# Peptides against a protein of PDB entry 3V4O: the designs that were tried, part 53

Target 1, 234 residues: chain A of PDB entry 3V4O
Amino acid sequence: DQPLAKDKVALLIGNMNYREHPKLKAPLVDVYELTNLLRQLDFKVVSLLDLTEYEMRNAVDEFLLLLDKGVYGLLYYAGHGYENFGNSFMVPVDAPNPYRSENCLCVQNILKLMQEKETGLNVFLLDMCRKRNDYDDTIPILDALKVTANIVFGYATCQGAEAFEIQHSGLANGIFMKFLKDRLLEDKKITVLLDEVAEDMGKCHLTKGKQALEIRSSLSEKRALTDPIQGTEY

## One batch from the design tools (peptide; aimed at target 1 F164)

Design b2_p26_4 (made by RFdiffusion4)
Pose (drawn by RFdiffusion4):
Order: C-alpha cells, then sequence, then structure tokens
Structure b2_p26_4 (pose): chain A 234 residues (1-234), chain P 26 residues (1-26)
C-alpha cells in the first residue's frame, strides 16, 4: 500500500543566454538547486543550461528513453516560454525574433510521448511566462491525451501571466524555486506539496497581483517524489 | 544570506518605483 516507483527520472533545463531575447540570470541557480534536491530524493537527474532548439529536442529524446512502465518522470524548465490556446511552449536560446511554435518545444507533445511509455507519474514544473505569442499563427488540434490519472503540472504562474526572478538576480532563486526548494523534500503527495508552495508564494509581496502558482492535476493515487524505488530497501 | 538580502533590496526598489523583478517573458 506504499506507492512505489519503478525508477525516478528527471530532466532539468535552464535557459539564460538568449541571442534575440532578454537574457535571464536565475535559471542557473534554480536548476542547480532542484538538481541537488531531486538527487537527495534518489532521482536520476540530467541538468542542462542554455540549450538551442536542437539540444532541447535531443535532451527530451534522451529523457524519454529513460522512461518505462511505472517510472516517475519529471521535467523542470526555467527560461522564456509562452502559452497559446492552452498549449505551453518552451523557447530555446536560438529562437529568432519574432518566433513561432515551430522554433519551440510544446510541453503537451512531450506529455503524450511520456504516456506512451506508461510512466507511473508525470510531473511538469514550468517556471516561465505564459502570455500569448501574437506572431504564432498556428493552431493545435492535438489528439486528446489518454486518461492516465497521473499527471501533475506546477506552473510558476497563471495562464496569460508572467513568472519572475529578481532583477540583477545574482545568487537569488527565481520566485518559484525560492518557495519550492523549502518544501520539495516533504513526504507528501506532490499535489499537496505544490499546494503548500502556492500558499507560501502568496505571502511574497513582490509578486502579489502578478504571479501565482497554478497546480493542474489529475493524479488520483497518492504519489510523492519521496516514494521508494521498487526493489530497493526502505 | 546574500540571496535573502537581494529579496529585501528588491522590496525597497519596488517601493521606490524602480525595477525589482525580471520577467521570463520574451
Amino acid sequence: as target 1 above (234 residues)
Amino acid sequence: SAADLTYELAELRQELGLDALQSRHA
């Protein structure tokens, strides 16, 4: 009755040095921090910075190969992003200005590929803005996803809104990771854990009225990032 | 400690109408 994971795998990407878009600073320290915390939780973690579109597609293919039945899969992205018609896109460092969906990675397509591997848990922590891209002409018409009841999204902000880091950030985490880092080791269902992070973030004066954590979850089983890996000793 | 100090300075900058936050918007 203790939920188990076949394995725990994560892919972390922090994009900062954009060629044609404002540069960011905090993704480096955000990725460094989450890497350490997830390693404490026995995840196998691939952590990468300043990825072009090509490197981002390769990184996700490698991550998909590590996924199999019952595996917990987690993707964390810190950098520029946007959301059109409910679909979230991650923007690579080589994105032109303006850019369209073909220059970017669609998170929903990644989730579809993860479900094909029959993962036991799918977690997306998207630490990026979610405003429309006016230059993105295209429409989704993506296939409906299977009802796997094991999907959790922890958006650093609401749809049509911005996610933030501290100006001239230096050593400071961005807003989402500032609060996520204090809770991530808790032995609680990931949905509940993210809800506590949403409450902590609500006390932050800098972001009142402009950034709030959004949890979207269909996870029915009580799964946690601290769940033991099957066949190891707990 | 230095990271916390950065947050405190950001609150002061916000009270003065100065840039305190950087968006991850492109």

Design b2_p26_4_s1 (made by RFdiffusion4, then SolubleMPNN; from b2_p26_4, 16 letters changed)
Fold by OpenDDE base, seed 1:
Structure b2_p26_4_s1 (fold): chain B 234 residues (1-234), chain A 26 residues (1-26)
Amino acid sequence: as target 1 above (234 residues)
Amino acid sequence: MEAEEAYRKALERQAKGEKALQSYAP
């Protein structure tokens, strides 16, 4: 029996034009290409660029409203970020320098809220740095997550490491998306798919020893992004 | 095509010891 999704919803955020931090380029291209791919997979996709803290919080709230029992939820983020104590923080474009957790969005908090919706699958693709923010002494006290066995994290880089984009005068993908886009449409369990992406990325001479894909998952079912939506006729 | 060209050029820059990547770190 092939797993079925009640629906498929994705929120893609690409932050580039930071006010108080270095500007990025790749998120523009990456969000665009990922949008097209996910639409081919019958995802309902909301793609947003250069969000302030207020706008990011609103976008996440709206995204959560679209989630329900059995729905596949995918969150993609490309931009500045950090990781403290295993918690990933997405940095809005209007974040101060230095920023703190109160200025950012915690991915694990979003996951907690997604679990409350009883989603069928929760996928996080985080194309950001995972270095510790030494200017943030806050130890987040998060509520314990439920055991839902439907969570997949694809980190563009390892804990404590940086994510990169190709330095170019024109448009180019980030390192993560460069390899992800080639396999995203494959009909495979999402963790298997990401593992293959990791192997491909491992062959990249530009980032060898600097950036490696990390997969963190608790997925007990053979769920794929290609899983059909319930009630759809072909 | 543009993305592949960018990658090729980045490899060339790296070989020359020039900046080939931009970090997402602040």
Scores: peptide ipSAE 0.408, ipTM 0.864, DockQ to the pose 0.907
OpenDDE base, seeds 2, 3, 4, 5: peptide ipSAE 0.163, 0.137, 0.035, 0.032; ipTM 0.714, 0.689, 0.440, 0.527

Design b2_p26_4_s2 (made by RFdiffusion4, then SolubleMPNN; from b2_p26_4, 12 letters changed)
Fold by OpenDDE base, seed 5:
Structure b2_p26_4_s2 (fold): chain B 234 residues (1-234), chain A 26 residues (1-26)
Amino acid sequence: as target 1 above (234 residues)
Amino acid sequence: SEADKLYEEALKRQEKGEKALQSFAP
């Protein structure tokens, strides 16, 4: 029958007011809007803005503690980031310039920890740049997602995300959130939903050839963000 | 629009120096 979530928890992080990097604007609205949407989906949502390295690590740790067998977890990050050799890094607001891996949170490490929790569903959404950081020479070993991890990883990328946000300041939302919000409440398998978001992004003249959504999934079961919580009356 | 409203609300919160819409910590 319909899959049930033991619980539904989300951590949303939006970093904007960087101390030593260009300030962003979109994460504020995106986190706020996503919070409202996820609450409509009965997620317990923790939304944090402008986190330092210490605060980000703590937030992620606390989030991981909430993950357990059958729990649906969603982690969203919007802010500066980089990717080196397949490893993605989220940049805290207090990161130095230039930032290095030791100043940042490795996405793949978090994913590794998430997959050990035997969750019913793990969704990790990144809205950050994938630009290489030439000042970081770290070559981490990439672990493949476990088949049983039930992880869906969405990576929204733009070659010139910072420039685009600045030039198109008239946009309330980031591009990814603009399209995600239109579909997020749909009762669809999460991978199907994200694929449709990716298609919508591809059809838009503003984003065509500039922004794309990369989806990686180990999800072999039908899981949707709309799945009810066990024991909850609807 | 609804999006504009959300944007304005978010800006107001930012102006107040709010760092969290909701936190794990009390």
Scores: peptide ipSAE 0.038, ipTM 0.695, DockQ to the pose 0.049
OpenDDE base, seeds 1, 2, 3, 4: peptide ipSAE 0.020, 0.022, 0.036, 0.034; ipTM 0.609, 0.584, 0.696, 0.671; seed 4 fails the geometry check

Design b2_p26_4_s3 (made by RFdiffusion4, then SolubleMPNN; from b2_p26_4, 14 letters changed)
Fold by OpenDDE base, seed 5:
Structure b2_p26_4_s3 (fold): chain B 234 residues (1-234), chain A 26 residues (1-26)
Amino acid sequence: as target 1 above (234 residues)
Amino acid sequence: SEAEKAYEEALKRQAAGEKALQSYAP
């Protein structure tokens, strides 16, 4: 039997109009396009742009309330970010310059909370930089994760590297979304899907040697974003 | 699409040694 989702819920955050950091453009387009795609996959999607720290924390809290046993949870973030000691930090638009972990949202903390909900699948799509923040001296102490074998990270870039968007006056995707959007609707195990996206992105001449998709997963079942929701007709 | 055009233009800019990408780094 193919896996079933109790429900499918996604939170999409695109931060671009930063107060103390360079403004971005692609998150607007990327969130919009991803929203439409995920809705086609029967996700309940909450899409938000330009969130302050307070708003981001609230959005995550509300997202978590929608999660339950067997629910597929997907978190997408596009914006500034960094990675310290293997922990990913999403940067709110009102973050100071420089920012520290206390100003940001730790993705791994969110994962911990998702595990407590006994979700069926946890997918993180992080379109942000993964460079070390030298201004953050904090060593995060995180709660130990459970062994749930249902976790997938799609990083727009590899560890220690940067993520990019196309420099353009008009509408343009980020590099990650440019390739992700073409495959997102495919009925494939999510890790397989992302692997194909990685190969596609590898052909991008703009970011060759600068950005590469990284997949980090512990997924013991063939879970796909296309998996049907239980109790529904399909 | 407009996004595709932007990509193609970016390639041209890169080939010309112009800025083609915006980093998400602060």
Scores: peptide ipSAE 0.488, ipTM 0.908, DockQ to the pose 0.897
OpenDDE base, seeds 1, 2, 3, 4: peptide ipSAE 0.461, 0.221, 0.447, 0.454; ipTM 0.901, 0.624, 0.892, 0.892

Design b2_p26_4_s4 (made by RFdiffusion4, then SolubleMPNN; from b2_p26_4, 14 letters changed)
Fold by OpenDDE base, seed 4:
Structure b2_p26_4_s4 (fold): chain B 234 residues (1-234), chain A 26 residues (1-26)
Amino acid sequence: as target 1 above (234 residues)
Amino acid sequence: SEAEKAYEEALKRQAAGEKALQSFAP
């Protein structure tokens, strides 16, 4: 039968008001909309905007404290970022220009910590640029990840590509969120859901040839964001 | 719409320096 979550916890971060980098607009609305959707899915949600490095690290620490065996963990990030050697880095609003890995949060490090918690599902939704940072020559030596087969990455863009914003009625949405929000509540395996989002993005004339969703997953079980929480009656 | 109003409120909060839209704490 369908799997159950011990609990469901999400950390949403939207960085837009950068001090030394171009300001963004979409993260505000995107975080808000995603918060409401995840709440409908019975996630415990922390949604934060414009975090400094210190604040981001603290937020991640608090998020990790809520993770335990069988818990579903979801991390969403919208903001500036980069990818070096397969490692994704989230850029705090107080990051210098140029920023380096020491100024940023490595997603794979967070994943490692989530695995140590023996989570039931680890979902990362990253709405950020994935270009290489030529000013960061550091190669993070990460410990080998455990083989948990419960990991899903949704990258709003392909490697080396940029994320775009769409303005509607004076409000700006990220392209990824525009399509994600329409399907997020569907009772489907999370990888299937994201695949459908990818197809929607590909069919849209606005995004075709401009932005494509990349899904990277190791998920051996049919786990969905809609999975019930253990001990709860629905 | 209600959603638009909510967005506008979120913008106001953001402009006022509020960093948390929702927290784990009640």
Scores: peptide ipSAE 0.027, ipTM 0.558, DockQ to the pose 0.037
OpenDDE base, seeds 1, 2, 3, 5: peptide ipSAE 0.018, 0.018, 0.027, 0.017; ipTM 0.574, 0.584, 0.622, 0.586; seeds 1, 3 fail the geometry check

Design b2_p26_5 (made by RFdiffusion4)
Pose (drawn by RFdiffusion4):
Order: C-alpha cells, then sequence, then structure tokens
Structure b2_p26_5 (pose): chain A 234 residues (1-234), chain P 26 residues (1-26)
C-alpha cells in the first residue's frame, strides 16, 4: 500500500541566452537547485541549459526513451514560454522574433508521448510566462488525451500571466523555485506539496497581483516524488 | 496615495519577466 515507482526520471531545461528575446539569468541557478533536490530523491536527472529548438527536441526524445510502465516522469522548464488556447509552449534560445508554434515545443504533445509509455506519474513544472503569442496563427485541434489519472502540472503562474525572477538576479532563484526548493523534499503527495508552495508564494510581496502558482492535477493515487523505487530497499 | 503608487512601482521594478516581450502587430 506504499505507492512505488518503477524508476524516477527527470528532464530539466533552463534557457537564458536568447538570441532575439530578452535574456534571463535565474534559470541556471533554478536548474542547479532542482537537479540537486531531485538527485536527493533518487531521480535520474538530465539537466541542460540554453537549448536551441533542435537540442530541445533531442533532449525530450532522450527523456522519452527513459520512460516505461510505472516510471515517474518529471519535466522542469525555466525560460520564455507562452500559452495559446490552453496549450503551453516552451521557447528555445534560437527562436526568431516574431516566432510561431512551429519554432517551439508544445508541452501537451510531450505529455501525449509520455502517456504512450504508460508512466505511473507525469509531472510538469513550467516556470515561464503564459501570455498569448499574437503572431501564432495556428490552432491546436490536438487529440484528447487518455484518462490516466496521474498528471500534475505546477505552473509558476496563471494563464495569461507572467512568471518572474529578480531583476539582475545574480544568485537569487526565480520566484517559483525560491518557494519550491523549501518543500520539494517533503514526503507528501505532489499535489499537496505544490499546494503548500502556492501558499508560501502568496506571502511574497513582490508578486502579489501578478504571479500565482497554478496547480492542475488529475492524480488520483497518493503519489509523491519521495516514493521508493520498486525492488530497492526502503 | 502617491507614496503607495511609488512604492508599488518600486516593487515592480525589482522583477524580471520571463515574457518574450513580442512587438505589437503591425
Amino acid sequence: as target 1 above (234 residues)
Amino acid sequence: DEAEEAYEEYLDSLLQSRDSELPPLP
């Protein structure tokens, strides 16, 4: 009755040095921090910075190959992003200005590929803005996803809003990771853990009225990032 | 009221958005 993971796998991407868009600073320290915390939780972690579109597609293909039945899969992205019609897109460092959906990676398409591997848990921590891209002409009409009841999204901000890091950041984490890092090691269902992070973030004066954590979850089983890996000793 | 507005502008200035800051449509 202790929920187990067949394996725990994560892909972390932090994009900062944009060629045609404002540069960011904090994704480096955010990725460094989450890598350390997830390693403490026995995840196999691939952590990458400043990825072009080509590198981002390759990184996600490698991550998908590590997923199989019952595996916990986690994707963390820190960098520029946008959201049109409910679909979230991650923007690579080589994105032109303006850019459209074909230049970017759609998170929902990645989730569909993860479900095909029958993962036991799918977690997306999207630390990026979620405003519309006015230049993106296209429409989704993506297939409906299967009801796997194991999907958790931890958006650093609400739809149509911005996610933030501290100006001239230096050593500071961005807002989402500043609060996530203090809770991630807790032995609680990931949905509950993210809810506590949402409350902590609500006390931050800098972001009142402009950034709030949004949790979207269909996870029914009480799964946690601290769940033991099957066949190892706990 | 003016001091409160200036205080909120100061707080906003400490933040960097991860928005792409795309130009308006022509």

Design b2_p26_5_s1 (made by RFdiffusion4, then SolubleMPNN; from b2_p26_5, 13 letters changed)
Fold by OpenDDE base, seed 5:
Structure b2_p26_5_s1 (fold): chain B 234 residues (1-234), chain A 26 residues (1-26)
Amino acid sequence: as target 1 above (234 residues)
Amino acid sequence: AAAAAAAQAALDAQLQSYSPELPPLP
């Protein structure tokens, strides 16, 4: 009764060299390390850095082409972002200052498109802030999502809060990836895995009262990133 | 407690937010 994936595909985006916003460092390392981990889990991984709006949209389109019925889809994003009315917006490196939703990519729109592909699992790992953007007064009118019960959001921080990286000499992980990478290979239901990551983050003095993982899920099956691909021998 | 607070403040000063500072609203 082991759950099977038809395939496993991940798109990893790390934006750090912003034109009109503060530059980041951790996305480089985070994307690299996550790529290696997901490949060990037999994901087909596309990893991209410093994408413009146009490039991000193209990357998402190409990612969606790799999705199909029963495929596990994982989207990871590290960079600047915001959240308005429960909608998460990833900020491209060429976004203006200030930016609006029209300059950004809405994660929930991507989810809708993933649902249309009848994916087996949709995982979003969003290493971005979730503060409201007061310059964006638009309320996205999204089509109703299907009831697929295969959706998992791992937010690096709580609603209305910020996500961080450590600014020191050299390269280091962002806060979220620091804890995620230690558990990512565990054979556990993805929501259980993320819950343990949340506990690890909560116990760390560095993040106590500063950053906390939020899990939002509708997952009715025991799906894990370690689930084997159908037709493969392990 | 004060020492812990000072240490945390020092750590906070070394953190970069993934939320950019935006100009004041018009």
Scores: peptide ipSAE 0.314, ipTM 0.730, DockQ to the pose 0.828
OpenDDE base, seeds 1, 2, 3, 4: peptide ipSAE 0.309, 0.312, 0.314, 0.321; ipTM 0.722, 0.723, 0.723, 0.732; seeds 1, 2, 3, 4 fail the geometry check

Design b2_p26_5_s2 (made by RFdiffusion4, then SolubleMPNN; from b2_p26_5, 11 letters changed)
Fold by OpenDDE base, seed 1:
Structure b2_p26_5_s2 (fold): chain B 234 residues (1-234), chain A 26 residues (1-26)
Amino acid sequence: as target 1 above (234 residues)
Amino acid sequence: AAAAAAAQAALDSLLQSYSPELPPLP
C-alpha cells in the first residue's frame, strides 16, 4: 500500500546578505526553484530570504504550528552554517563574527520539536558547510530524540566538508540544488531519490572530489515526496 | 599529473565556498 501524508508542509530559508560574513548568491535561485518544485508536489511552502536570528526563530515556530500527526515536514536551508559534535547550526544573516551556537538555530532541536508533533516524515535538506566552528566550544546536550524511523537528512556536503556555489555572473544554483532539482519530482523513496542525486554529483567533473552528498536516514517506510495527501484525489 | 592539477585548479576557481572566513583564533 502506498503511504499517505496527512498534509505536506515545507519551510525554505535562504540566507545570502550576511552582515558580518561573506555574501552568497545561490540561495536566492535555489529557494525559488525548490519552491516551485515542492508546490508541484502539493506542498504548502513558506519561502523566506535573509532572515535575522529573530526572524528565523519565528519562521520555525510558525512552521511547527503547521505540523501535526502524519504531516510531512520539510526544512530546506541554504546559507552559512557549521556542524559541531553532530549538531547542525544554521547561521542567521545578523550573526556576529565569529558566531556561536546561541546566535544560530540548531537543526536537531527543530527535529525534536517536529517529533513532538508526530509527523509522518521529517526531511532536512541542508545546503551549508559542515565544518567545525572552533569559536564554539559548547558541547550541546540536546533532548533525546524519539525513535520514529521517519527522518531523512540530505547534507549538501560530507561531514567536516564545505558546500559550494558556482561563482559566475548572474544567478546560478548551488551545487546541491543543481542536481537535486533534476530528480526532486521523481516518484521514489526519498532516500533512493537522494542517492541518485549523490550519484549525479559524483559523476560531474566539476564536483567530483570537491563536494559529495551525504544521506543520513532511519526511514523504515517507502515514503516519497510524491506521496498523496489523505482525502485528496489524484 | 600537472595537467590534471591545472584543470582541477581551474574548476576550483569557479566555486565559492559557503564557509565564512573567521578571524584567527587567539
Scores: peptide ipSAE 0.280, ipTM 0.725, DockQ to the pose 0.870
OpenDDE base, seeds 2, 3, 4, 5: peptide ipSAE 0.018, 0.023, 0.290, 0.023; ipTM 0.467, 0.593, 0.739, 0.582; seed 4 fails the geometry check

Design b2_p26_5_s3 (made by RFdiffusion4, then SolubleMPNN; from b2_p26_5, 9 letters changed)
Fold by OpenDDE base, seed 4:
Structure b2_p26_5_s3 (fold): chain B 234 residues (1-234), chain A 26 residues (1-26)
Amino acid sequence: as target 1 above (234 residues)
Amino acid sequence: AAAEAAREAELDSLLQSFSPELPPLP
């Protein structure tokens, strides 16, 4: 007997046209492809590009309003980012140079809010760099997370490392999405799916030693993105 | 070793980091 989702909701953010930072290209294609895939999985998908801080915060708020008990929530982000003290920060397109946490959105704060919604599954797919921002010495004071055992982080890169996109083609994916898209529709526990993506990335001669997927999870149930929605045929 | 160096050079030319360019630290 497979798990059921009350509903499935995804927020996809791709930031590429930064005002004060290098522009990116892959987020456009990556968000587009992921949108199509998640819709095939019956996710309600909100996809947004090039969000300012204000717009990102509003998007997250609206996303949270769609979450409720038993709902699968997925947040995907592609863009600039950093990680300080285990906290992941997504950088809006209008962020200053240098930016600080006050200019960015903390993923762990979003997770906390998702937990308050009593979601059935919380998936974060973060296609951003995870290098420390030395210009931000703020230590976020976060409330202790609840023990929900329904959390999955897919980091496009290792802690302290960088994520990359291919510059050769205008339609090239980021490295993470290049491998993720090939497996996303598979009916597998999400952590198993991501583990296979990690193996694919590790076997590729272009990415070996350059970028590696990190999976951080506390998932006690065999939850998959393919899980049917309650009240639907399956 | 030479092959590895060549691969790295190729990757550097084909890939763009998602890292922002920050000013140098004092």
Scores: peptide ipSAE 0.207, ipTM 0.666, DockQ to the pose 0.836
OpenDDE base, seeds 1, 2, 3, 5: peptide ipSAE 0.024, 0.024, 0.022, 0.022; ipTM 0.614, 0.642, 0.625, 0.643; seeds 2, 5 fail the geometry check

Design b2_p26_5_s4 (made by RFdiffusion4, then SolubleMPNN; from b2_p26_5, 10 letters changed)
Fold by OpenDDE base, seed 3:
Structure b2_p26_5_s4 (fold): chain B 234 residues (1-234), chain A 26 residues (1-26)
Amino acid sequence: as target 1 above (234 residues)
Amino acid sequence: EEAKRAEEARRDSLLQSFSPELPPLP
């Protein structure tokens, strides 16, 4: 029996032009490439660049409203970030230096809200730093994801490591997107697909030891990004 | 089917409310 999605929606955020932090380049190309690929997979895609705290919170809230029973959702973020004791934070472009948790978006809080939507599949991909922020005193509160959440969480950097970009002439993809884009259209269970991406990253001499993909999943069903939308024939 | 179409339309409306067009890559 072929798994079916009720609908497919994606929010892609790329932050690069930070006001008080080093500027990035890869998020522009990465968001662009991922947008094109997800559209080929029949996702409804919203792609946003250089969001303030206010804009990011609004975008995430709107995305959550798109999620519902049986819907396939994908949230992607590329930019600065940090992780303190299991709490991960996405950094808006208008964040102060140093930034604190109240200036940023907590990933775990978003995941908590996602699990309440009874989605058919929910993928959250982060390409950001996982370095500790010594200026943040937030007390870790980690709630376990529900078994029925059908959430796949991908973190493209190691804990304590900074995000790494492949340095090429001109605009090029980040490391994660370089390998992800080669496999994203494959008809495979999403966790298997991401595991293969992780293996590809590990085999590449350029990226070995510099960046790794961490995968966390509550997905117990065979769900793929290629799954057709209910009522459509492919 | 009607309910499904209505929900899809709602989602599309929400998407359009904050959906920008990405410029072409340089």
Scores: peptide ipSAE 0.098, ipTM 0.714, DockQ to the pose 0.013
OpenDDE base, seeds 1, 2, 4, 5: peptide ipSAE 0.055, 0.078, 0.125, 0.302; ipTM 0.678, 0.693, 0.737, 0.835; seeds 4, 5 fail the geometry check

Design b2_p26_6 (made by RFdiffusion4)
Pose (drawn by RFdiffusion4):
Structure b2_p26_6 (pose): chain A 234 residues (1-234), chain P 26 residues (1-26)
Amino acid sequence: as target 1 above (234 residues)
Amino acid sequence: EEEKEEEEEELFEELEEELEEEEEEE
């Protein structure tokens, strides 16, 4: 009755040095911090910085190859992003200005590929803005996803809103990771854990009225990032 | 590819040095 993971795998990407868009600073320290915390939780973690579109697609293919039945899969992205018609896109460092969906990675398409591997848990922590891209002409009409009841999204901000880091950030984490890092080791269902992070973030004066954590979850089983890996000793 | 990996390692080493110096100052 203790939920188990076949394996725990994560892909972390922090994009900062944009060629044609404002540069960011905090993704480095955010990725460094989450890498350490997830390693403490026995995840196999691939952590990468400043990825072009080509490198982002390759990184996700490698991550998909590590996924199989019952595996917990987690994707964390810190950098520029946008959201059109409910679909979230991650923007690579080589994105032109303006850019469209073909220059970016659609998170929903990644989730579809993860479900094909029959993962036991799918977690997306998207630490990016979620405003419309006016230059993105295209429409989704993506296939409906299977009902796997094991998907959790932890958006650093609400749809049509911005996610933030501290100006001239230096050593400071961005807002999402500032609060996520204090809770991530808790032995609680990931949905509940993210809800506590949402409450902590609500006390932050800098972001009142402009950034709030959004949890979207269909996870029915009580799965946690601290769940033991099957066949190891707990 | 090797150069990019080296640059990433250098960024992380600089970050660790800066975090250690901040801890010493506290």

Design b2_p26_6_s1 (made by RFdiffusion4, then SolubleMPNN; from b2_p26_6, 15 letters changed)
Fold by OpenDDE base, seed 3:
Structure b2_p26_6_s1 (fold): chain B 234 residues (1-234), chain A 26 residues (1-26)
Amino acid sequence: as target 1 above (234 residues)
Amino acid sequence: SAAKKEEFKKKLEELEKLKKEAEEKE
């Protein structure tokens, strides 16, 4: 029979007003629209904006405590970031210039913690830059994700752009959210849904070669964001 | 700002509430 979620929880983080780095605009609208969509999918959503390192760590820690056996979790981050030696980092608004790994949150470390929660589904979506940080030489040890972990990792990347939006496009949303919002409510396996979003981004003349979505998944079961919560009828 | 800190605190409280609800379903 169809899969059921024990519960559905989401944490959305949008960083815009950086102290020592360029300010962003897209995360505000993107977080707002994603919040509304996830609520339509019966997610319990907490949205936070402009988090310091301390606040981000606390928020992520609290979110991880919500993850448990059979729970559907979604973590979304929009803001500055970087990638060095296969490690991705989310940048808090109070990060210094230049920032280093000790000032940022390591995505792979969070994924490692997520895999231990035995969730029914865990989605981690990143809308941030993947540029190298020349001022950080840290090489963390990366552990492989467990095969049994129902984790879907989406990484939206801007290519050849300084922002999430193409300046001449006049878009209110970030590019990733523009395409995601059109499909997010579809009753499809989450990996299929995200793959279709990636294809849409690749086919659009406005975003072709400018934006890409990378999907990494250990999900071997048919799980969708539309799956009902156990004990409820939809 | 003080307003931002207060808003953050409220959001954390929401997370804590969700945690308690999840524990009750176990």
Scores: peptide ipSAE 0.308, ipTM 0.862, DockQ to the pose 0.035
OpenDDE base, seeds 1, 2, 4, 5: peptide ipSAE 0.177, 0.168, 0.028, 0.197; ipTM 0.734, 0.727, 0.647, 0.724; seeds 2, 5 fail the geometry check

Design b2_p26_6_s2 (made by RFdiffusion4, then SolubleMPNN; from b2_p26_6, 16 letters changed)
Fold by OpenDDE base, seed 1:
Structure b2_p26_6_s2 (fold): chain B 234 residues (1-234), chain A 26 residues (1-26)
Amino acid sequence: as target 1 above (234 residues)
Amino acid sequence: SAAKEAEHQKRLAELEELKKKKEEEL
């Protein structure tokens, strides 16, 4: 039986113009390209650039409210981030230097909230320049994701700007987006699709040893971004 | 169902408003 989405919603965040941290370039183009692709997949897409902490929290909260039973959700973030003791954080553009966990959005907390929504599919994609934050030693209490949460988490890992951004055809993309955009429209199970993206990244000389895609999934059903919306004619 | 759809539309509108505000700041 063809799986059906109740609705399809996506929030894309790209942070570039940091006040107290190195500026990025790729998120602008990456968010734009991903927006166009997701619209072709009938997602309702909201794209936001250069969000402050307050704006990011509000945007994520509103997105979470859009998630409901049977809804397909996709959350994408491109920007700075850090990881300490298994906790990942998205860094808003107004984060101080040094920043701490209270200035950032915890990825694991968002994932926890996502699992409670009984979505048909929930995809969370991170494209972050991430390092350990030596100025923050906070260890939040983390709960494991539910096995039946239908969440797919993709984490693009880079060590430096050279691994985060690539110039192609006069445009600078993130390396993750370079490979993702070639496969995103394929009618495949989302985990299979992302695995293929990861393999493509691994084969590329430009990314070998510099960029990797970590995939974590609790998806127990066959779900694709191409799955039609319930009640639509096709 | 109609109530849920209305709620979704409201939330989307709020996000779009945030987008517009950000665009105005540029």
Scores: peptide ipSAE 0.318, ipTM 0.854, DockQ to the pose 0.037
OpenDDE base, seeds 2, 3, 4, 5: peptide ipSAE 0.264, 0.119, 0.250, 0.255; ipTM 0.830, 0.690, 0.821, 0.821; seeds 4, 5 fail the geometry check

